# Designs tried in a protein design run: peptides against a protein of PDB entry 6UG1. Part 272

Target 1, 304 residues: chain A of PDB entry 6UG1
Amino acid sequence: SNEERKRRKYFHMLYLVCLMVHGFIRNEWINSKRLSRKLSNLVPEKVFELLHPQKDEELPLRSTRKLLDGLKKCMELWQKHWKITKKYDNVGLYMRTWKEIEMSANNKRKFKTLKRSDFLRAVSKGHGDPDISVQGFVAMLRACNVNARLIMSCQPPDFTNMKIDTSLNGNNAYKDMVKYPIFWCEVWDKFSKKWITVDPVNLKTIEQVRLHSKLAPKGVACCERNMLRYVIAYDRKYGCRDVTRRYAQWMNSKVRKRRITKDDFGEKWFRKVITALHHRKRTKIDDYEDQYFFQRDESEGIPD
Target 2, 301 residues: chain A of PDB entry 6UG1 as posed
Amino acid sequence: SNEERKRRKYFHMLYLVCLMVHGFIRNEWINSKRLSRKLSNLVPEKVFELLHPQKDEELPLRSTRKLLDGLKKCMELWQKHWKITKKYDNEGLYMRTWKEIEMSANNKRKFKTLKRSDFLRAVSKGHGDPDISVQGFVAMLRACNVNARLIMSCQPPDFTNMKIDTSLNAYKDMVKYPIFWCEVWDKFSKKWITVDPVNLKTIEQVRLHSKLAPKGVACCERNMLRYVIAYDRKYGCRDVTRRYAQWMNSKVRKRRITKDDFGEKWFRKVITALHHRKRTKIDDYEDQYFFRRDESEGIPD

## One batch from the design tools (peptide; made by RFdiffusion4, then SolubleMPNN)

Design b2_p30_1_s2 (from b2_p30_1, 10 letters changed)
Fold by OpenDDE base, seed 3:
Structure b2_p30_1_s2 (fold): chain B 304 residues (1-304), chain A 30 residues (1-30)
Amino acid sequence: as target 1 above (304 residues)
Amino acid sequence: SLYYFIQKYLPEAKKFIGEEEIDELLEKSK
């Protein structure tokens, strides 16, 4: 019905806010001074120097290469630190079906909310799910004075899916779900004036995204629980930005249709949410990023 | 009953976005 469509839209909005607030809170937790001191000790001086290369005035690309090498070494160090990767409880923060939401509303299973202290302990010990691991990696980079931001691909239920029963009963459902990450890292490259994408846990890759990212889910089975719609960036100064444009090849033609921002009401509402979570002033980094997004919008064109 | 994830973050969401705005979303989600 039209009423059910509206209900699902508003539920999607509510769920999206809760996801974005979760990302904000995790971003605050990884700014822990106590955690920072512990994690900085994981990074040798030689690796720290690679993370902070001098500007090569002849060839700025050499400085970027040093930073990339430093980030690669940090990923290797992080793998050594991380002792236990736990499976997600059920589907973690991957997308739920409408049926799963309805059924879960009846199950009083107290979702054991990880407390800040438990999170910090988990990161410090190297024990936790992949999301905690990524968040800890961002904390380690921040402990090394790297301008690293936490990226979250928010997975609210699909308000465009009006099917009553979407039973995702596949033997490989979990494997397909976790094929692509929900959380990753971005690092500011001051030399190229671009964000570097880092997935330290899942794909273990570093990318300088131009048009396509390896982190963007591909294939029907992977997209059932991981739809790239709301990629939110949380920086060390409590900035919050929509960076979906970086990772969406087809933002205007495909992704926008599945976002709340498909209409003016949703766009205004989503902007209000971003503004409420953005606790810093604008910087030149934001200007370079917005210019990149503009160029990507022009290059995609308007869908016919 | 609200989905457990929403129930967990609802107080914090109200703090960031506003109580009235979240309550409206809750009502329209019923």
Scores: peptide ipSAE 0.730, ipTM 0.975, DockQ to the pose 0.699
Fold by OpenDDE base, seed 2:
Parts: sequence; C-alpha cells; structure tokens
Structure b2_p30_1_s2 (fold): chain B 304 residues (1-304), chain A 30 residues (1-30)
Amino acid sequence: as target 1 above (304 residues)
Amino acid sequence: SLYYFIQKYLPEAKKFIGEEEIDELLEKSK
C-alpha cells in the first residue's frame, strides 16, 4: 500500500540515523588516548617516516608513493597485530530484509553491543570482527598523527523494496555478504590533495579512487545485504561528511533513486542529520573534496 | 516493539538530532 511505503520510508530514516550515530560513537572511541599510546608502538620509526614524507618539490608524486608505501607497511603490521578475526554475529551491520525486521521485532533478542571498554580491549588484543579491526586500524593511523577517516557504508533497509522478502538462500549468503566491506579507511594525501581509500581487512587494498572503487559492491547476491547508498566519513576532529559520490560510479542515474535524498524533503532532512553529526569547522580539505565531487558530478552528466 | 538496534541507539539519536524529530520518525514508522 501507499501507507506501507510511507512507513518503510520513515523506518529507513530512523534506522539510518541510528547507523550514523553508531559510526559517530565508534569514531569517538577510536580517539581514545590510552588506545593511541598502545597502537603507536606497533609502528616503527621507518614506517612513521614514510607516513610523513617531506614534500618533493620536483616531483610531488614521489611523496605520494612514500605515503602509499607507508600505508602498505601499516596494513602488514596490522595483520600481524590482528590475531583473531571473528565472524559477524548474524549479519552484523549489513542490510536486513523487511521480513527479518518484522520477525525480530517479536524476538526480544538482546543485541549484545560491545561497551567502550570491551571495544578498546578487543582492538588492543587484536581480537574481533572485521569492523572492529578496521576501526582499530584507523586508530593506529591516528596514533601516528595520520589524518585518517573512518568510513561507514550505512545499510538501512531498502525502502524502495516493496516485495515480500523470499528467504535468502542460506549457505552462500554469508560469503556473498562479507565479499565487500561496510567499514574502511580514508587517508588524506596532502600532496595530491585527495583522499586515499584503504581497506586493511577485507580486500587488503589501497586505492586512489578516480571513477570507481573496488569496494563498491557488484553483483546481485552481494548487493542483497550491501547496497552502496550512504558512505559516511568520520574524521579525527569529529567531522561527518557524505562521501558516497567517491564510491558511486552512477550516483545520479542509480544510487540517488535508492537514497532518502531522492526528493527535496529527504535531502533537507539528510543534510540536517549530517550537520548534527558534524562537530568541526570547514577546512581547505573539505574544499578540495567538494571540488572533486563537483567534477565527478559533471563527468557523470545528467542521466537522460 | 521497535527493532533492537533502533531501541539501543534511540537515546543517542535523540541527543544529536532532537527528541521531537526522532519521536516524529518513530510515530510515522508505526
């Protein structure tokens, strides 16, 4: 019905806010001074120097290459630190079906959420799910004074899906779900004036995203629980930014249709939510990022 | 009953976005 469509839209909005607040809280937790002191000790001086290259005035690309090498070595160090990668409990923060939401409303299953102390202990020991591992990696980079953002691909239920959910075929569903991450890292390259994408855990890749990312889910099975719609960046100074444009090849033609921001009401509302979670002043880094997004919008064109 | 994930983050969401705005979303989601 039209009423059910409205209900699902508002439920999607509420769920999205809760996901974005979760991201904010995790971003705050990884700023722990106690955790920072422990994680900085994982990075030897030689790797620290690569993370902080001097500006090569002759060839700025050399400085970017040093940073990339430093980040690669940090990923290797992180793999050595991380002893136990736990599976997600159920589907973690991947997308739920409407049927699963309806059925879960009846089941008083207490979602065991990690307390801050348990999270910090998990990161410090190198024991946890892939999301905790990524969040810890961001904490390690921040401990090395790297301008690293926590990226979250928010997975609210699809308000555009009005079908009664058929049972997702169980056995391969987990493998397909975890094929692409929902948390990753971005690092500011002060030389190229761009964000570098880092997935330290899932794909173990570093990208300088131009038109597309390897982190963008592809294929029907992967997209059932991971739809690229709301990629939110949380920085060390409690900035919150929508960075979906970086990872969406087809923002205007495809992704926008699946977002609350498809209409003016949803756009204004979503902007209000971002503003409420953005606890810092604008910087020149934001100007460079907005310029990049503008260029990407122009390059995609208006969908015919 | 609200989905457990929403129930957990509802108090924090109210602090960031406003109580009235979250309550309106809750009502319209029923």
Scores: peptide ipSAE 0.737, ipTM 0.976, DockQ to the pose 0.688
Fold by OpenDDE base, seed 4:
Structure b2_p30_1_s2 (fold): chain B 304 residues (1-304), chain A 30 residues (1-30)
Amino acid sequence: as target 1 above (304 residues)
Amino acid sequence: SLYYFIQKYLPEAKKFIGEEEIDELLEKSK
């Protein structure tokens, strides 16, 4: 019905806000000074120097290569630190079906809320789910004074899916779900004036996204619980930015249709939410990023 | 009953976005 469509839209909005607030809170927690002091000790001086290369005036690309090598070494150091990767409880922050939401409303499954203290302990010990691990990796980079963002692919229920029963194929559902990450890292490259994408945990990859990302889910099975729709960046200064355009090859043709921002009401609302979570002034980095997004939008074109 | 994830973050969402805005979304999502 039209009423059910409206209900699902508003539930999607509410769920999306809660996800974005979760990302904000985790981003605040990884700014812990106590955690920073502990995690900085994981990074040897030689690796720290690679993270902070001098500007090569002759070939800025050499400086970028040093930074990339430093980030690679940080990923290796992080793997050594991380002792226990826990499986997600159920589906973690991956996309739930409408049926699962309805059924879960009746089940008093106490979502064990990780408290800040428990999170900080988990990161410090290297024990937790992949999301905690990624968040801890961002904390380690920030502890090394790297301008690292926490990236969250928000997975609210699909308000465009009006099917009652989305039978997810059971057998490989978890493997397909976790094939692509929900959380990752971006690092500002001051030399190229671009964000570097880092997945330290899942794909264990570093990329300089041009037209497409390896982190973008591909295939029907993977997209059932991970739809690239809302990729939100949280920086060390409590900035909040929609960076979906970086990771979406087909933003205008495919992704936009699955977002609340498909209409003016949703666009205004989503902008209000971003603004409420953006607790810093605009910087020149934001200008470079917006220029990149503009170029990506022009290059995709408007779908016919 | 409200989905447990929403219930968990609802108080914080109200602080960031506003109580009235979140309550409207809650009402319209029922």
Scores: peptide ipSAE 0.731, ipTM 0.975, DockQ to the pose 0.695
Fold by OpenDDE base, seed 5:
Order: C-alpha cells, then sequence, then structure tokens
Structure b2_p30_1_s2 (fold): chain B 304 residues (1-304), chain A 30 residues (1-30)
C-alpha cells in the first residue's frame, strides 16, 4: 500500500539517523587519549616518517608514494596487533530485511551494547569484530597525527523494496555479506589534495579512487545486505560528510534512486542530519573534496 | 515495540537531531 511505502520510508530515515549517530559515537571513542598513547607505540619511527613525508617540490607524487608505503606498513602492523577477529552477532550493522525488522521488534533480544570502556579494551587487546578493528586502525593512524577519517557505509533497510518476504537463504549469506566492508578508513593526501581509501581488515587494500572503488559491493548476493547508498565520513575534529559520490560510479543513474535524497524533501532532511552531526568549521580540504565531487557529477552526466 | 537498534540509539538521536524531529519519525514509522 501507499501507507506501507510511507511507513518504510520514515522507518528507513529513523534507522539511518541511528546508524549515523552510531558512527559519530564510535568516531568520538576513537579519539580517546588513552587509546591514542597505546596505539602510537605500535608504529615504529621509520613508519611514522613515511606517514609524514616531506613535500617533494619537483615531484609531489614521490611524497604520495611514501605516504602509501607508510599506510601499507601500518596495515601490516595492525594485522599483527589484531589477534582475534570475532564474527558479527547475526548480521552486525549490515542491512536487515523488513521481515527481520518486524520479527526482531517482537523479540526482546537485548542488543549487546558495547560500552566505551569495552570498546577501548577490545581495540587495545586486538579482540573484536571487523568494525571494531577498522575503528581501531583509524585510531592508530590518528595517534600518529595522520588525518584519518572513519568511513561508514550506512545500511538502513531498503525503503524501495516493497516485498513483504525477502527470505535471504541462510548458509552462504554470511560470506556474501562480509565480502565487502561497511567500515573503512580514508587518509588525506596533502600532496595530491585527495582522500586515499584504506580497507585494513576486509580487502586489505589501499586505493586512490578515480571512478570506482573495490570497496563498492558487486553482485546480487553481496548487495542484499550491503548497498552502497550512504557513505559517511567522520573526521578527527568531528566533521561529518557524505562521501558516497567517491564510491558510487553511478550516483545519478543508480544510487540516488535508493537514497532518501531522491526527492527535495529527503535531500533537505538528510542535509539537516549531516549538519547536526558536523561539529567543525569548513576547511580547504572540504573545498577540494567538493570540487572533486562536482567533477565526478559532471563526468557521470545526467542519465538519459 | 521499537526495533532494538533504534531503541538503543533513540536517546542519542534525539540529542543530535532534536526530540520533536525524532518523535515525528517514530510516529510516521508506526
Amino acid sequence: as target 1 above (304 residues)
Amino acid sequence: SLYYFIQKYLPEAKKFIGEEEIDELLEKSK
């Protein structure tokens, strides 16, 4: 019905806000001074120097290459630190079906809420799910004075899916679900004036995204619980930005149709939410990023 | 009953976005 469509839209909005607030809170926890001191000790001086290369005035690309090498070594160090990767309880923060939501509303299952203390302990020991691991990696880079963002691919239920029963077949569902991350890192490259994408845990890749990312889910099975719709960046100064455009090859033709921002009401609402979570002043980095997004929109064009 | 994830973050969401805005979304999602 039209009523059910409206209900699902508003539920999607509510769920999206809760996901974005979760990302904000985790980003705040990453900024723990106690955690920072501990994680900085994981990075040898030689790796720290690679993370902070001098500007090569002749060829800025040489400086970028050093930063990339430093980030690669940080991923290796992080893998040594991380002792236990726990499976997600159920589907973690991956997308739930409407049926799963309805059934879960009836089940008084206490969502095991990690407290801040438990999170900090988990990161410190190297014990936790992949999301905690990524968040800890961002904390380590921030401890090394790297301008690292926590990236969250928010997975609210699909309000465009009007099917009552999306029975996801059980056994392969977890492998397909976790094939692509929902949390990753971005690092500011001050030399190229671009964000570098880093997935330290899942794909273990570093990318300078041009048109598409390896982190973008591909294939029907992977997209069932991981739809690229809302990629939110949380920086060390509590900035909050929509960076979906970086990772969406087909923002205008495909991704927009699955977002609340498909209409003016949803765009205004979503902008309000981003503004409420953005706790810093605009910077030149934001200008470079917005220019990049503009160029990507022009290059994609308007779908015919 | 509200979905457990929403119920958990509802107080924080109200703090960031506003109580009225979240309550409107709650009402319209029922």
Scores: peptide ipSAE 0.733, ipTM 0.975, DockQ to the pose 0.687

Design b2_p30_1_s3 (from b2_p30_1, 13 letters changed)
Fold by OpenDDE base, seed 4:
Parts: C-alpha cells; structure tokens; sequence
Structure b2_p30_1_s3 (fold): chain B 304 residues (1-304), chain A 30 residues (1-30)
C-alpha cells in the first residue's frame, strides 16, 4: 500500500539517523586522548616520518608515495596489534530485510552495544569485530597526527523494496555480507589534494579513488545486505560529510533512486541531519572535495 | 534487535535533530 511505503520510508529515515549518530559517537570515542597515547606507541618513528613526508616541490607524487608507504606499514602494524577479530553478532550493522525488522519487534534480543570504556578497552587490546578494528585503525592514524576520517556506509533497510520477503541465499550469506566493509578510513593527501581510501581490515587495500572503488559492493548476493547509498565521513574535528559520490560510479542513474534524497523532502531532511552532525567550520579541504564531487557528477552525466 | 539499536540511539538522535523530529519519525514509522 501507499501507507506501507510511507511507513517504510520513515522507518528508513529513523534507522538512518540512528546509524549516522552511531558513526558520530564512534568518531568521538576514537578521539580519546588515553587511547591516542597507547596507539601512538604502535607506530615507530620511521613509519611516522613516512606519514609526514616533506613536500617534494619537483614531484609532489613522491611525497604521496611516501604517505602511501607509511599507510601500508600502518596497516601491517595494525594487523600485528589486532589479536582477535570477532564475527558480527547476527548481521551487525549490515542491511536488514523488512521481514527481519518485523520479526525483531517480537524478539528483543539485546543488541550488545559496547559502552565507551568497553570500546576503548577492545581497541587497546586488539579484540573486537571488524568495525571496532577499523575505528581503532583510524584512532591510531589520528594518534600519529594524520588527518584520517572514519567512513561509514550506512545500511538502513531498503524503503524502495516493497517485497515482504527478501529471499537471502542462506549458505554463503555471511561470507557475501562481509565481502565488502561498512567501515573504512580516508586519509587526506595534502600533496595531491585528495582523500586516500584505506580499508585496513577487510580488503586490506589502499586506493586513490578516481572513477570507481574496490570497496563498492558488486554482485547481487553482496548487495543484499550492503547497498552503497549513504557513505558518511567523520573527521577528527567532528566534521560530517556525505562522501557517497566518491564510491558510487552510478550515483545519478542508480544510487540516487535508493536514497531518501531522491525527492526534495528527503534532500532537505538529510541535509538537516548532516548539518546537525557537522560540528566544524568549512575548510579548503572541503572545497577540494566538493570540486572533485562536482567533476564526478559532470563526468557521469544525467541519466536519460 | 533492530528496535534495540534504535532505542539505544534515539536519545542521542534527539540531541542532534530534536525531540519533535524523532517523535514524528517514530509515529510515522509505526
């Protein structure tokens, strides 16, 4: 019905804001001074120097290469630190079906949400799920004075799916779900004036995204619980930005149709939420990023 | 539970977007 469509839209919005607030809170927690002091000790001086290369005036690309090498070494150091990767409880923060949502109303299984103290302990010990691990990696980079963002691919239920039952393939459902991350890192490259994408945990990759990302889910099975729709960036200064355009090849043709921002009401609402979560002034980094997004929109074109 | 996740973050969401906005989202999602 039209009423059920409306209900699903508002439930999507409600769940989306809760996810975005979760990202904000985790981003605040990884700014812990106590955690920072512990994690900075994981990075030897030689790696710190690679993270902070001098500007090569002749070839800025050499400085970017040093930064990339430093980030690679940080990923290796992080793997040594991280002792226990826990599986997600159920589907974690991956997308739920409408049936699972309806069934969850009856089954009050306590979502075990870590308190701040438990999170900080988990990161410090290297024990937790992949999301905690990524968040801890961002904390380590921030402890090394790297301008690292926490990225969250928010997975609210698909309000455009009016089917009651979504047949999820049972046998490989977890493997397909976790094939692509929900949380990752971005690092500001001051030399190229671009964000570097870092997945330290799942794909263990560093990427300079131009037209497409390796982190964008591909294939039907992977997209069942991970739809690229709302990629939110949380910086060290409590900035909040929609960076979906970076990771979406087909933003205008495909992704926009699955977002609340497909209509003016949803666009205004989503902008209000982003603004409420954005606790810093605009910077030149935001200008470079917006220019990149503009160029990506022009290059994609308007879908016919 | 999805609802337990929502219930946990609702009080925090209210701090960002206001109580009335959260109330409207809750009412219209039922």
Amino acid sequence: as target 1 above (304 residues)
Amino acid sequence: STYYFIEKYLPEAEKFIGKEEVKELLEKSK
Scores: peptide ipSAE 0.749, ipTM 0.980, DockQ to the pose 0.863
Fold by OpenDDE base, seed 5:
Structure b2_p30_1_s3 (fold): chain B 304 residues (1-304), chain A 30 residues (1-30)
Amino acid sequence: as target 1 above (304 residues)
Amino acid sequence: STYYFIEKYLPEAEKFIGKEEVKELLEKSK
């Protein structure tokens, strides 16, 4: 019905804001001074120097290469630190079906909510789910004075799906779900004036995204619980930005149709939420990023 | 549960977007 479509749209919005607030809170927690002091000790001086290369005036690309090498070594160090990767409880923060949502109203299973202290202990010990691991990696880079963002791919239920999803009962559903991350890192490259994408945990990759990312889910089974729609960046200064355009090859033709921002009402609402979560002044980094997004929109064009 | 996740973050969401906005979203989601 039209009423059910409206209900699902508002439930999507409600769940989306809760996810975005979760990302904000986790981003605050990883700024812990106590955690920072501990995690900085994981990074040897030689790796710290690679993270902070001098500007090569002849070839800025040499400086970028040093930064990339430093980030690679940080991923290796992080893997040594991380002792236990726990499975998600159920589906974690991956996308739920509408049927699972309806059934969850009846099943009062307590959501295991980590407290700040438990999170900090988990990161400190290297024990937790992949999301905690990524968040801890961002904390380690920030402890090394790297301008690292926490990236969250928010997975609210698909308000454009009006079907009753019966199909997600397969044994492979978990493997397909976790094939792509929902949390990752971005690092500012001051030399190229671009964000570097880092997945330290899942795909263990570093990318300079041009048109597409390896982190973008591919294939029907992977997209059932991980649909790239709302990629939100949380920086060390409590900035909040929509960076979906970086990771969406087909923002205009495909991704926009699955977002609340497909209409003026949803766009205004989503901008209000982003603005409420953005607790810093604009910077030149935001200007370079917006210019990149503009160029990506022009290059994609408007789908005919 | 999805509802317990929402219930946990609703009070935090209210601090960002306001109580009335959260109330409206909650009411229109029922």
Scores: peptide ipSAE 0.749, ipTM 0.980, DockQ to the pose 0.875
Fold by OpenDDE base, seed 1:
Structure b2_p30_1_s3 (fold): chain B 304 residues (1-304), chain A 30 residues (1-30)
Amino acid sequence: as target 1 above (304 residues)
Amino acid sequence: STYYFIEKYLPEAEKFIGKEEVKELLEKSK
C-alpha cells in the first residue's frame, strides 16, 4: 500500500539517523586522549616519518608514495596488534530485511551495544568485531597526527523494497554479508589534495579512488545486506560529510534512487541531519573534496 | 534487535535533530 511505503520510508529515516549518530559517537570515542597515547606507541618513528613526509618540490608524487608506504606499514602494525576478530552478533550494523525488523518488534533480544569504557578496552587489547578494529585503526592514525576520517556505510532497511518476505539463505549469508566492509578509513593526502581510502581489516587495501572503489559491494548476494547508499565521513574535528559520491560509480543513475535524497523532502531532511552532525567550520579540504564530487557528477552525466 | 538499537540512539538523535523531529519519525514509522 501507499501507507506501507510511507511507513517504510519514515522507518528508514529513523534508522538512518540512529546509524549516523552511532557513527558520530564512535568517532568521538576514538578521539580519546588515553587511547591515543597507547596507540601512538604502536607506531615506530620510521613509520611516523613516512606518515609525515616532507613536500617533494620536484615530484609531489614521491611524498604521496611515502604516505602510502606509511599507511601500508600502519595496516601491518595494526594486524599485529589485533589479536581477536569477533564475529558480528547476528548481522551487526549490516542491512536487515523488513521481515527481520517486524520479527524484532516481538523479540526483545538485547542488542549488546558497547559502553565507551568497553570499546576503549577492546581497542586497547585488540579484541573486537571488524568495526571496532577499523575504528581503532583510525584512532591509531589520529594518535600519529594523521588527518584520518572514520567512514561509515549506513545500512538502513531498503524503503524501495516492498516485498513482504525476503528470506535470506542462512549458511553463506554471513560470508556474503562480510565480504565488503561497512566501516573504513580515509586519510587526507595534503600533496595530491585528495582523500586516500584505507580498508585495514576486510580487504586490507589502500586506494586512491578515481571512478570506483573495491569497497563498493558487487553482486546480488553481497548487496542484500550491504547497499552503498549513505557513506558518511567523520573527521577528528567532528566534521560530518556525505562522501557517497566517491564510492558510487553510478550515483545519479542507480544510488540516488535508493536514497531518501531522491526527492526534495528527503534531500532537505538529510541535509538537516548532516548539518546537525557537522560540528566544525568549513576548510579548504572541504573545497577540494566538493570540487572532486562536482567533477565526478559531471563525468557520470545525467542519466537519460 | 533493531528496535533496541533505535531505542538506544533515539535520545542521542534528539540532541542533534530535536525531540519533535524524532517524535514525528517515530509516529510515522508505526
Scores: peptide ipSAE 0.748, ipTM 0.980, DockQ to the pose 0.864
Fold by OpenDDE base, seed 2:
Structure b2_p30_1_s3 (fold): chain B 304 residues (1-304), chain A 30 residues (1-30)
Amino acid sequence: as target 1 above (304 residues)
Amino acid sequence: STYYFIEKYLPEAEKFIGKEEVKELLEKSK
């Protein structure tokens, strides 16, 4: 019905804001001074120097290469620190079906949410799920004075799916769900004026995204619980930005149709939420990023 | 549950977007 469509749209919005607030809170927790002091000790001086290369005036690319090498070494150090990768409880923060949501109304299964103290302990010990591990990696880079963002791919239920039975085919193994990450890192490259994408845990990859990312889910089975729609960046200064354009090859033709921002009401609402979560002034980094997004929109073109 | 996740973050969401907005979203999602 039209009523059910409206209900699903508002439920999507409600769940989306809760996910975005979760990302904000985790981003605040990883700014812990106590955690920072502990994690900085994991990075030796030689790796710290690679993270902070001098500007090569002759060939700026040499400075970017040093930063990339430093980030690679940080991923290796992080793997040594991280002792136990726990499986997600149920589906974690991956996308639920409408049927699973309806059934969950009847099942008072407490979502085990970590307290701040438990999170900080988990990161410090190197024991937790992949999301905690990524968040801890961002904390380690921030402890080394790297401009690292926490990236969250928000997975609210698909309000464009009007099927009553949204049961996933039983073969959606945990492996297909976790094939692509929900959380990752971005690092500002001051030399190239671009964000570097870092997945330290899942794919263990570093990318300089141009047109597409390896982190973008591909294939039906992977997309059932992980749809690239709302990629939100949380920086060390409590900035909040929509960076979906970086990771979406087909933003205008495909991704926009699955977002609340497909209409003016949803666009205005989503902008209000982003603005409420954005606790810093605009910087020249935001100008370079917006210019990159503009160029990506022009290059994609308007869908016919 | 999904609802327990929402219930946990509702009071935090109210601090960002206002109590009235959260109330409206909650009512229209029922």
Scores: peptide ipSAE 0.750, ipTM 0.980, DockQ to the pose 0.862

